# Peptides against a protein of PDB entry 8YVU: the designs that were tried, part 145

Target 1, 39 residues: chain A of PDB entry 8YVU
Amino acid sequence: PQLCYILDAILFLYGIVLTLLYCRLKIQVRKAAITSYEK
Target 2, 160 residues: chain B of PDB entry 8YVU
Amino acid sequence: TWLTVLKKEQEFLGVTQILTAMICLCFGTVVCSVLDISHIEGDIFSSFKAGYPFWGAIFFSISGMLSIISERRNATYLVRGSLGANTASSIAGGTGITILIINLKKSLAYIHIHSCQKFFETKCFMASFSTEIVVMMLFLTILGLGSAVSLTICGAGEEL

## One batch from the design tools (peptide; made by RFdiffusion4, then SolubleMPNN)

Design b2_p22_2_s2 (from b2_p22_2, 14 letters changed)
Fold by OpenDDE base, seed 1:
Structure b2_p22_2_s2 (fold): chain B 39 residues (1-39), chain C 160 residues (1-160), chain D 39 residues (1-39), chain A 22 residues (1-22)
Amino acid sequence: as target 1 above (39 residues)
Amino acid sequence: as target 2 above (160 residues)
Amino acid sequence: as target 1 above (39 residues)
Amino acid sequence: NLLLLILLALFGILLLRLLAEL
């Protein structure tokens, strides 16, 4: 029971971190696409 | 750009903020209706005693509504109003998180001190229930803060 | 306790799906970067 | 609790929508 709540917190934090990393990666893709369109 | 993405998501973020606010308000009202918080010994419900579910929900609701209205009308005065409301909601959310963390620490300490192996004791049950509600409120507050900060960044980008 | 384990399973599945999507996006970014360098 | 499960599910859906719109 207590372990379950701890696991939920870890999985939630992991989801947030993955979302932030995904956002950063998508920004990089968009920046790369814009730089390729201006050449 | 990040700003163009955030601009497209303004309505969604505003709706999310309003939804979060309504859920927080519902939890606050249910807890206040079922439990006499004033009669509970200790600071297990310190966040509720501070009225956080109520004023936090109001700030988030106003911020979300202003964000949606600002996006729909595209008026400069509404953009500034939305930015101000989102900034205020971000500050309120940060304060709320702090209060909830303090409450959570007190609730966990209470459970540890009283060696609550038997959930049948009324005090242990109340402390456990408080911990669960505070955790849920903390998650909702983090979501609300995330939406308010995102809207603030979007609004600041429109003023530049 | 049973609901907590169900939630853990859902969050775990969500984390796996997000990780796979992130990996796919990362591969696409790398491919786009390589294609822009060959030009 | 069921309520926490519902809230976490809603959070996951919101994250997925944010990821899709990104």
Scores: peptide ipSAE 0.486, ipTM 0.793, DockQ to the pose 0.413; fails the geometry check
Fold by OpenDDE base, seed 2:
Structure b2_p22_2_s2 (fold): chain B 39 residues (1-39), chain C 160 residues (1-160), chain D 39 residues (1-39), chain A 22 residues (1-22)
Amino acid sequence: as target 1 above (39 residues)
Amino acid sequence: as target 2 above (160 residues)
Amino acid sequence: as target 1 above (39 residues)
Amino acid sequence: NLLLLILLALFGILLLRLLAEL
């Protein structure tokens, strides 16, 4: 049971990191789309 | 295109498939070495009794190796061989998932019937251990199937 | 212990879905960058 | 439990490599 909770913590941290990276990438796509519209 | 991305990741997917197969084989060998499955009451280890960790690992290993070799050698005959092996591995993965789900249901039913409130009782411990191992094997099989299907789509796209 | 394993399964599925979405988004950023280079 | 941790670590490494190559 203790190892299961450690695993949950690692997976949770991984999920947060991936979510942050996804948000950063989504902002980059939006900026690129805006720059393409202004041309 | 999605095909171009999958082609670039073909070696990675092949390595993933081999790794999944090796882990499944390790699980099978450890369980068979530590536990006499034949003397365990019920169908808690039905997936192991069916030999899935062994034959599934062989299919996934062959498929992954063929995919890596096909990418490295870039030969048309190897592409066809890899496509065939990946298709076979995809079928094996689907069958493995079915066997593991059946095993999981039987293990959960065993825990429910015996009212396993005491985790340290030998029978309940074995049923819980089986459930944990089967769940892990199920996740690995899903990953292996995902890699095999991706490699199959890549190989099919190269033949078109 | 059962709740921990359920949480592991949910977090694992979430990690897979986020990885797929990240891959899709990264492809979109690359396509946008290529389109900007061709202009 | 240890085996689950090892599998998840390997899966995490695999995902990180996939993310790096993308």
Scores: peptide ipSAE 0.486, ipTM 0.792, DockQ to the pose 0.401; fails the geometry check
Fold by OpenDDE base, seed 3:
Structure b2_p22_2_s2 (fold): chain B 39 residues (1-39), chain C 160 residues (1-160), chain D 39 residues (1-39), chain A 22 residues (1-22)
Amino acid sequence: as target 1 above (39 residues)
Amino acid sequence: as target 2 above (160 residues)
Amino acid sequence: as target 1 above (39 residues)
Amino acid sequence: NLLLLILLALFGILLLRLLAEL
């Protein structure tokens, strides 16, 4: 049971980190699309 | 920009903050109604003794409501009020995290000292229950703080 | 304990889905960067 | 356990919304 809670915490942290990275990447895609439109 | 994204999400962040506050209040109410925290040995419910679920929920609710109202009415005085309330909620959230971490450490220490192998021992059960509730409250507080900080940054960007 | 394992399974599935979405988005950023360099 | 599941589900929904709006 303790291992299950530890795994939940790790998976939760992983989900947060992936979400932040996804957000950053999506902003980069938008910036790249805008720069491509101005050229 | 990050500011434009946060501005679009301002209402969602405000709703999230209110929801987090309500859940924290519900947890506080349930724990206080079921358990006599004053008679529990040790500081396994120190966060509840400090009243954090109550005052923290009030701060988060007020800041979330002000953020939603500020976004909807676009009035300068409401923007400033929302910024102030979100800043206060961010400070409250940070203080709450600190209290919850201290509580969690005490609860874990209690479990370790008493070698809580038997779940049916009342003291071990209470310490385990405290640990579970404090972890959930800590998670909710982190989410609330994240929303409050995001709203504060958004509001500060509108004042510049 | 059973609910903890169910939660682990859901979080694991969520992590996989986010990883796939992140990979797709990363490929899009790379394609957009290449297209911007060719202009 | 059930409460943790509810919290994790809410967190997942928040993450999905944040991902959709980005």
Scores: peptide ipSAE 0.478, ipTM 0.787, DockQ to the pose 0.394; fails the geometry check
Fold by OpenDDE base, seed 5:
Structure b2_p22_2_s2 (fold): chain B 39 residues (1-39), chain C 160 residues (1-160), chain D 39 residues (1-39), chain A 22 residues (1-22)
Amino acid sequence: as target 1 above (39 residues)
Amino acid sequence: as target 2 above (160 residues)
Amino acid sequence: as target 1 above (39 residues)
Amino acid sequence: NLLLLILLALFGILLLRLLAEL
């Protein structure tokens, strides 16, 4: 049971970090698409 | 820019903040109705004894409502009011996280000391229940803080 | 305790889905960078 | 249990919406 709560905390942090990284990467893809359209 | 994205999601962030506040209030009322917290020995429910679910819910609700009203009416005085309320809610959220972490540490320490192999013992059950509720409130408080900070950044960007 | 295991399962599934989406997005960024270099 | 599941679902919806805007 203690391991379960620790795992929840780790998975939650991992989910937040991955979401932030995904957001950053998606912004980069959109910026690259806009710059390609302006050329 | 990231500011324009946050501005578009301002209403959604406000709704999320209100929802988080309502859920925290519901947890507070349920715990107070089921358990006589005043008669529970120890600091297992220290966050509830401090009244955090109640005052935190009020701050988050006011902040979320002001954010929604500010977005809809687009008035300068409402933007300033929303910024102030979101800043206050961000401070309240940070304080709440601190209180909840302290409560969680005390609850975990209690479980460890009593070697709670027997889940059916009233003390071990209460400590486990407290731990579960505190963890849920901690997640809610983090979500509320994230919403309040995002709304604060949006409001600050509108004042510039 | 049963909730903790359910939460772990949901968070784990969410983490897998986000990881797959991140990998797909990373491949798209790499493809966009290669096409920009060939231009 | 049900409330935690509802909260997690709402958090998931929030993240999905944030991802859709991004």
Scores: peptide ipSAE 0.478, ipTM 0.789, DockQ to the pose 0.329; fails the geometry check

Design b2_p22_3_s1 (from b2_p22_3, 13 letters changed)
Fold by OpenDDE base, seed 3:
Structure b2_p22_3_s1 (fold): chain B 39 residues (1-39), chain C 160 residues (1-160), chain D 39 residues (1-39), chain A 22 residues (1-22)
Amino acid sequence: as target 1 above (39 residues)
Amino acid sequence: as target 2 above (160 residues)
Amino acid sequence: as target 1 above (39 residues)
Amino acid sequence: SELDKLGELTLVYLLQVLSLFF
């Protein structure tokens, strides 16, 4: 049971980090698309 | 740049907030239907006794709906309304987290005091169940607060 | 305990989905960067 | 575009679920 809660915390943290990275990457894709359109 | 990204994700954040609110409401209704909280000794369900799953869900739902409407109609008065609702939802989320943490501490203390080695004992089962539900609600509340804060930042950026 | 395991399963699935989306987005960023460099 | 469609579908689903509570 304690290991389950620890795993939940780790998976939750992993989910948050991945979400942030995904958002950053999405911004980069949009910036690249805008730069490509201006050229 | 960050404001532009948040603005584009405003609808998604609003939907996430509504979903979180609904899940919290569902958990609240399930717990209230299965358990007679008023008859349970101790403060292991203090968050439920305070009605947090209900009023918190209402605040998050209203905030999410207003955010979606504000994004779709793009009216100045809706932006202000959404900002106010998101601010209220952020405060509600913070309060909810505090209540849930207190409830979690009480539940854990109860488990430790009674040396709940036998899971089939009614009191220990209830305390364990409360702990699990509170943890789930805590995660959902954190997600809801994150969405509400993001929407608040977006709304503040639009007023600027 | 059962709820903890259910939450673990949901978070695990969420992590996998986010990882796949992140990989796809990373590929898109790379393609956009290559296209921008060729212009 | 596909992510936007998924977002819209999620919104529709959420609205349907909300309608069950009112």
Scores: peptide ipSAE 0.471, ipTM 0.782, DockQ to the pose 0.085
Fold by OpenDDE base, seed 5:
Structure b2_p22_3_s1 (fold): chain B 39 residues (1-39), chain C 160 residues (1-160), chain D 39 residues (1-39), chain A 22 residues (1-22)
Amino acid sequence: as target 1 above (39 residues)
Amino acid sequence: as target 2 above (160 residues)
Amino acid sequence: as target 1 above (39 residues)
Amino acid sequence: SELDKLGELTLVYLLQVLSLFF
């Protein structure tokens, strides 16, 4: 049980961090696409 | 640019908030149907006794719905209403997190004091079950709070 | 305990999916950067 | 792009389900 809860916490944190990174990366891709369209 | 991204994801955030609320309600109803919380000794289910799964879910649901409606109709009064609802939901989420953390501490303390090695003992089982449910609700509340805060920022940006 | 393990499985799956999406997005950003450099 | 479309479709579906409650 203890290992399960620790794993939950780690996976949850990992999920949040990945979500933030994904959002940032998505924004970068969108900016790049807009810049490419304007050129 | 950041505000623009949030505006585009406003509908998604609203849906996420509603889903979080629904899941919280489901957990609350399941726990109330299976267990008679009023007869359980101790404060293991303090968050449930406080009714957080119910009122919190209501706040999150209303906030999410208002956010979605505001985004669709783009009316000034709806934007303000959504902003208010999201702000209220953010406050409710913060309060809920606090309550859940307190409940979690009590549950962990109970487990530690009784040195619960036997899972099938009623008291230890209840404490473990409470801990699991509280942790899940905590995660859901954090997600809901994140969505509500994001929606609040979006709404505030539209008013400026 | 059972709920904890179920949650772990869901979070683990979510993490894998996000990692794959992140990798795809990262490749797209790199391609966009290369295209921008060639122009 | 396809994943984005799937996300949008899922969102629309969720909104439809929610509309049943109101």
Scores: peptide ipSAE 0.445, ipTM 0.780, DockQ to the pose 0.070; fails the geometry check
Fold by OpenDDE base, seed 4:
Structure b2_p22_3_s1 (fold): chain B 39 residues (1-39), chain C 160 residues (1-160), chain D 39 residues (1-39), chain A 22 residues (1-22)
Amino acid sequence: as target 1 above (39 residues)
Amino acid sequence: as target 2 above (160 residues)
Amino acid sequence: as target 1 above (39 residues)
Amino acid sequence: SELDKLGELTLVYLLQVLSLFF
């Protein structure tokens, strides 16, 4: 059970990091799309 | 640019594979150091008895290292070597997953047979611990397999 | 305890899905960058 | 580009961590 909770913590942290990265990447894609449209 | 991107991705995947391998190896060594698998009743640690954490980790490590080296040197022979190693690692990963699933089934069956309601019972604790470790290793193995397959696909693409 | 394992599975799946999405998004960003460089 | 740099930095960091084990 303790290992499960540790794993949960690690996976949760990983998920948060990935979510942040995904959000940043999504913003970049949007910016790139806007820049492409203005051209 | 695409090749550069793929190369960077290959290095990342290789590092991820090595890391996964190292973690698996660490878990294997910890389990082997803490538990005398030979004296454990049942097949709760069948994956460990098969030595999967060790040889699997070795395969993944070699695959990752070769992938990194291949990317850095841009030599055709290294690319082929990396492809071969990644293929071998993929096979090893698949085999490992199979072994881990079998181990998991045995562990779960053991827990079910003993009706483990009390966590403090030694047998139940061991079975539960085994299950947890096997699940973790299974996840790591899946990650390693994914990286190995990805590297294999990338390597195959570079050779066509 | 059982909830912990379920949570692990969910988080693991989430991680995989996010990784795939991140990869796809990264590819899109790269494609967009290439297209922007060629204009 | 920054994300790529971050990726590279992360890779370097991971390599350094790995070097500690070998």
Scores: peptide ipSAE 0.459, ipTM 0.783, DockQ to the pose 0.093
Fold by OpenDDE base, seed 2:
Structure b2_p22_3_s1 (fold): chain B 39 residues (1-39), chain C 160 residues (1-160), chain D 39 residues (1-39), chain A 22 residues (1-22)
Amino acid sequence: as target 1 above (39 residues)
Amino acid sequence: as target 2 above (160 residues)
Amino acid sequence: as target 1 above (39 residues)
Amino acid sequence: SELDKLGELTLVYLLQVLSLFF
C-alpha cells in the first residue's frame, strides 16, 4: 500500500510536468500559426 | 510522418528502454536480497522465480544499447542488428507481461483466499507487497515493450 | 489500497496519452518552424 | 527552445549515466 502511494505521487508529478510542457508547446504552435497567417 | 518522428526519437526510446531495464534489475536485486523467494509458499513471486526481472532486463538493455549505438554510428549492419534486438525484446516483453499477469492473478487469489484484511500480518503483507511490485513491473514492462515496438517500427522503416 | 491502484492505472494511462499528444505537438511545432524558415 | 535544450541536456545526461554501466 505504501508503494502504491509513492507510485501515485510519481505519476502525479509526471502528469503535471507533462501538462505544463504540453501547454507550452500548444502556445508555441498557436504563435507559429498566427505568425504564418500574418505573412 | 509519424515514422519520421519515431526515427528522430530513437535515442530517447533506447534510453527509456535501458532505464526500464535497469529499474527492473534493481527491483529484482532488491527482492532477491531482502526475501528468500524459495521459502515463500505459493506462487506469489512466480515472476521472480522465473527470473524475469533479470533476463528481461538483459534483453531490454541489449535492445536499447543497440538502438542507441545504431543511431549514433549510422551503420547499416548496426541498424539491422538493432532491428533484430528490438524484435527479440518485444517478444520478451510480451512474454514478461504474460508471466506478470499470471503472477498477479495468483497473488490476488492468495489475498482473497486468506481474506487479508490485516496488512501487518506477514503472509498478507508479502502478498500485498508482491502485488504492488508485480504491478510496477507490469507498467515498466509495458513501457519497455512500447519502446521496443517503436524502435522496431523505426528500424523496419529504415530497411524498407 | 484498491483505490490507490485504480488511481495508478488512470494516472498511467493519462501519462501515456499526454506523451503521445506531446509528441504530436512537437512535430507540429517543428513543421511550423520549417515552413516559417522556408518563407 | 529552452525546453528543447533542456530535453537534449537531459538525454545527454542519461546517456552519460548509462555509460557508467558499461
Scores: peptide ipSAE 0.445, ipTM 0.782, DockQ to the pose 0.080

Design b2_p22_3_s2 (from b2_p22_3, 13 letters changed)
Fold by OpenDDE base, seed 3:
Structure b2_p22_3_s2 (fold): chain B 39 residues (1-39), chain C 160 residues (1-160), chain D 39 residues (1-39), chain A 22 residues (1-22)
Amino acid sequence: as target 1 above (39 residues)
Amino acid sequence: as target 2 above (160 residues)
Amino acid sequence: as target 1 above (39 residues)
Amino acid sequence: SELDKLQEYTLLFLQKVLDLFF
């Protein structure tokens, strides 16, 4: 049972980090698309 | 910039906040319906006794809705209102996290003191159940706080 | 304990989905960067 | 693109949520 809670915490943290990274990448893709559109 | 990103994802963050709030409210109502918290000994449900699932969910829901409306209409008064609501929701979220952490500590302490190895014991079962619910609510609250803070930063950036 | 395992399953699934999406976005960013470099 | 589809789904979801409240 305790291991389950620890796993939850790790997975939750991982999910947050991945979400942030995903957002950053999405921004980069959008910036690249805008730059290509202006050329 | 980060502000531009947050602005583009404002609706998504708002929806996430609303969903988080609704889930928290659902958990609160389920717990209150199934368990008579007032008759449970100890402080294992202190967050529920404080009514956090209810008022926290309301704040997050309002904040999220206002954020979505503000983004769609892009009116100055709505932007300010959304900023205020998101700020309030952020404060509420922080307070909620604090309450939940305290509750979690009490629940864990209870489990440790009573050496709850047997899940079928009523007291240990209740403490374990409380711990699980509190952890879930904590996660949801963190998500809600994250969205509220993000929306607050976005709104503040628009006013500058 | 059972609720914890359910949460773990949900978080795990979420993590997998995010990882896949992240990988796809990363590939898109790379492709966009290459295209911009060729112009 | 898949991104466009995701955006469309997001918008549809938002609309459904809004329809629940208004």
Scores: peptide ipSAE 0.377, ipTM 0.779, DockQ to the pose 0.069
Fold by OpenDDE base, seed 5:
Structure b2_p22_3_s2 (fold): chain B 39 residues (1-39), chain C 160 residues (1-160), chain D 39 residues (1-39), chain A 22 residues (1-22)
Amino acid sequence: as target 1 above (39 residues)
Amino acid sequence: as target 2 above (160 residues)
Amino acid sequence: as target 1 above (39 residues)
Amino acid sequence: SELDKLQEYTLLFLQKVLDLFF
């Protein structure tokens, strides 16, 4: 039972980290697209 | 195109928000159907008594739907509407988190005071069940808030 | 206890989906970078 | 592709949600 809650916490943290990484990657794609458009 | 990527992300965030809202509504409906919260003594179900699963789900659903509609229809008024709805949903999500944290603290305090070692005792079972549901709703609310904030930022960027 | 396992399943699924999306986005960024370098 | 199917399922789900509210 405690393992389930620990797993929830780990998965939740993983989800947050992935979301942040996804946002960063998205920003990078946007910057790359803007730079390509300006050239 | 970069616009297509942005649209896909907005749709994903909108879907996440709607899904979160639906799950919250489902939990609220199940709890209301199984338990008469009005007859439960204490503040174990304070978030449910405040109607958070309902109004929170409504706000998130509206925000998600408006975001999706705004993405599908290239209309300026829809973009503004989506921005407003996402902002409202973000505020609602923050308020919901606060309410859920307070409820969680009360539930945990109740469990601690009564030394709930026996899960099958009615009061302890209800407190434990409430705690589990509140934690789940808290996670869902955080996810919904994250999606709403992300959509708000995207919408604000389009208005600039 | 059972709700915890349901939450784990949802979070796990969410994590998998995000990981796949992240991988796809990362591939797109790499392709964009290569295209920008060739110009 | 499986990804295309997933996108289609997502769109269908969104459409069902929209149909529930409108």
Scores: peptide ipSAE 0.401, ipTM 0.794, DockQ to the pose 0.076
Fold by OpenDDE base, seed 4:
Structure b2_p22_3_s2 (fold): chain B 39 residues (1-39), chain C 160 residues (1-160), chain D 39 residues (1-39), chain A 22 residues (1-22)
Amino acid sequence: as target 1 above (39 residues)
Amino acid sequence: as target 2 above (160 residues)
Amino acid sequence: as target 1 above (39 residues)
Amino acid sequence: SELDKLQEYTLLFLQKVLDLFF
């Protein structure tokens, strides 16, 4: 049970990090698309 | 630049792999230090008996480190080395997953055989604990494998 | 306790999905970059 | 600017992790 909570914390943290990275990547893609469109 | 993004991603994957490896090592070390796996009845800790937490963690750590170094130095020889290490880590991860699944099956079977309704029974507790650890290790191994495969694909893409 | 394991499963699945999405997005970014470079 | 800060934090974190191993 306690290990489960630890795992939850790790997975949660991992999920947050991945979400942030995904958001950053998505923003970069959007910026690249905008820049490509303006050229 | 896209190259900078890719480098950051590879470094992140490498760090993730190293962290996964370290966590696996920590769990392995804790289990080995607390429990005499050799004297435990059954194959509840078969993955630990096989030494997976150790060699698996080593492979993942090396792969992650090489990936990070390769990205930082941007040397062709390091890229090849990283690719090789990541490939090896991927194989190791796959093997580890297999071992862990087998261990998990044995642990679950043990729990079912003993009708472990009472958590406080020593045998049931050990089996449950083993199951929990194996599941955690399995998740970590899958994460490590994912990172290693991702790094392998990235490295292969750079060589092409 | 059982909820913890369920949460672990959900978080794990979420992590996998995010990883796949991230990979796909990365591939798209690469393709976009290549296309932009060729133009 | 926030993205830059986050990138810096990421790099710092990576550096700390690397420093732990080397």
Scores: peptide ipSAE 0.400, ipTM 0.796, DockQ to the pose 0.084; fails the geometry check
Fold by OpenDDE base, seed 2:
Structure b2_p22_3_s2 (fold): chain B 39 residues (1-39), chain C 160 residues (1-160), chain D 39 residues (1-39), chain A 22 residues (1-22)
Amino acid sequence: as target 1 above (39 residues)
Amino acid sequence: as target 2 above (160 residues)
Amino acid sequence: as target 1 above (39 residues)
Amino acid sequence: SELDKLQEYTLLFLQKVLDLFF
């Protein structure tokens, strides 16, 4: 049971980090698309 | 720059592999230090007996390190090396998953056969502990495989 | 204990999905960058 | 921005990991 909670914490942290990275990447893609449209 | 972002992503994946490897290694060392696997009857620790936490951790660590180095130096030979390492890590991860699944099945079967309702029974406790560790290692291996595959795809894309 | 395992499964699935999405976005960013360079 | 801070934290984390191995 305790190991399960530790795993949950690790996976939770990983999920948060990936979400943030995904959001950043998505913003970059949007910016690139806008820049391409303006050219 | 876009290149900087991509490099950061590769580094992140590499770090993920390294962390996964380190955690797997830590689990392996902890289990080996706390439990004398050689004297434990049964196949509940088959993955540990096979040494997967160790060689798997090595593969993932090397893959992650090479990925980070390749990203930093941006040399063609390093990219190829990283691609090779990531491919090897992917294969290792797949093999590890297979081993861990087999171990998990054996552990679960052991728990079922011995009707492990009593948590304080030593054998049942060991089986449950093994199951938990194997599950954790399985998750970590899948994460490592995911990162290795991602790095492989990224590296292949850079070579094309 | 059961909740912990369920949470592990959910977080694990989430991690896999995010990883795949991240890879897709990264490919898109690369394509956008190449297209921008060719213009 | 929060994104910039996250980026810095990521870089610092990466650097720490790298320093552990190199």
Scores: peptide ipSAE 0.424, ipTM 0.803, DockQ to the pose 0.089; fails the geometry check

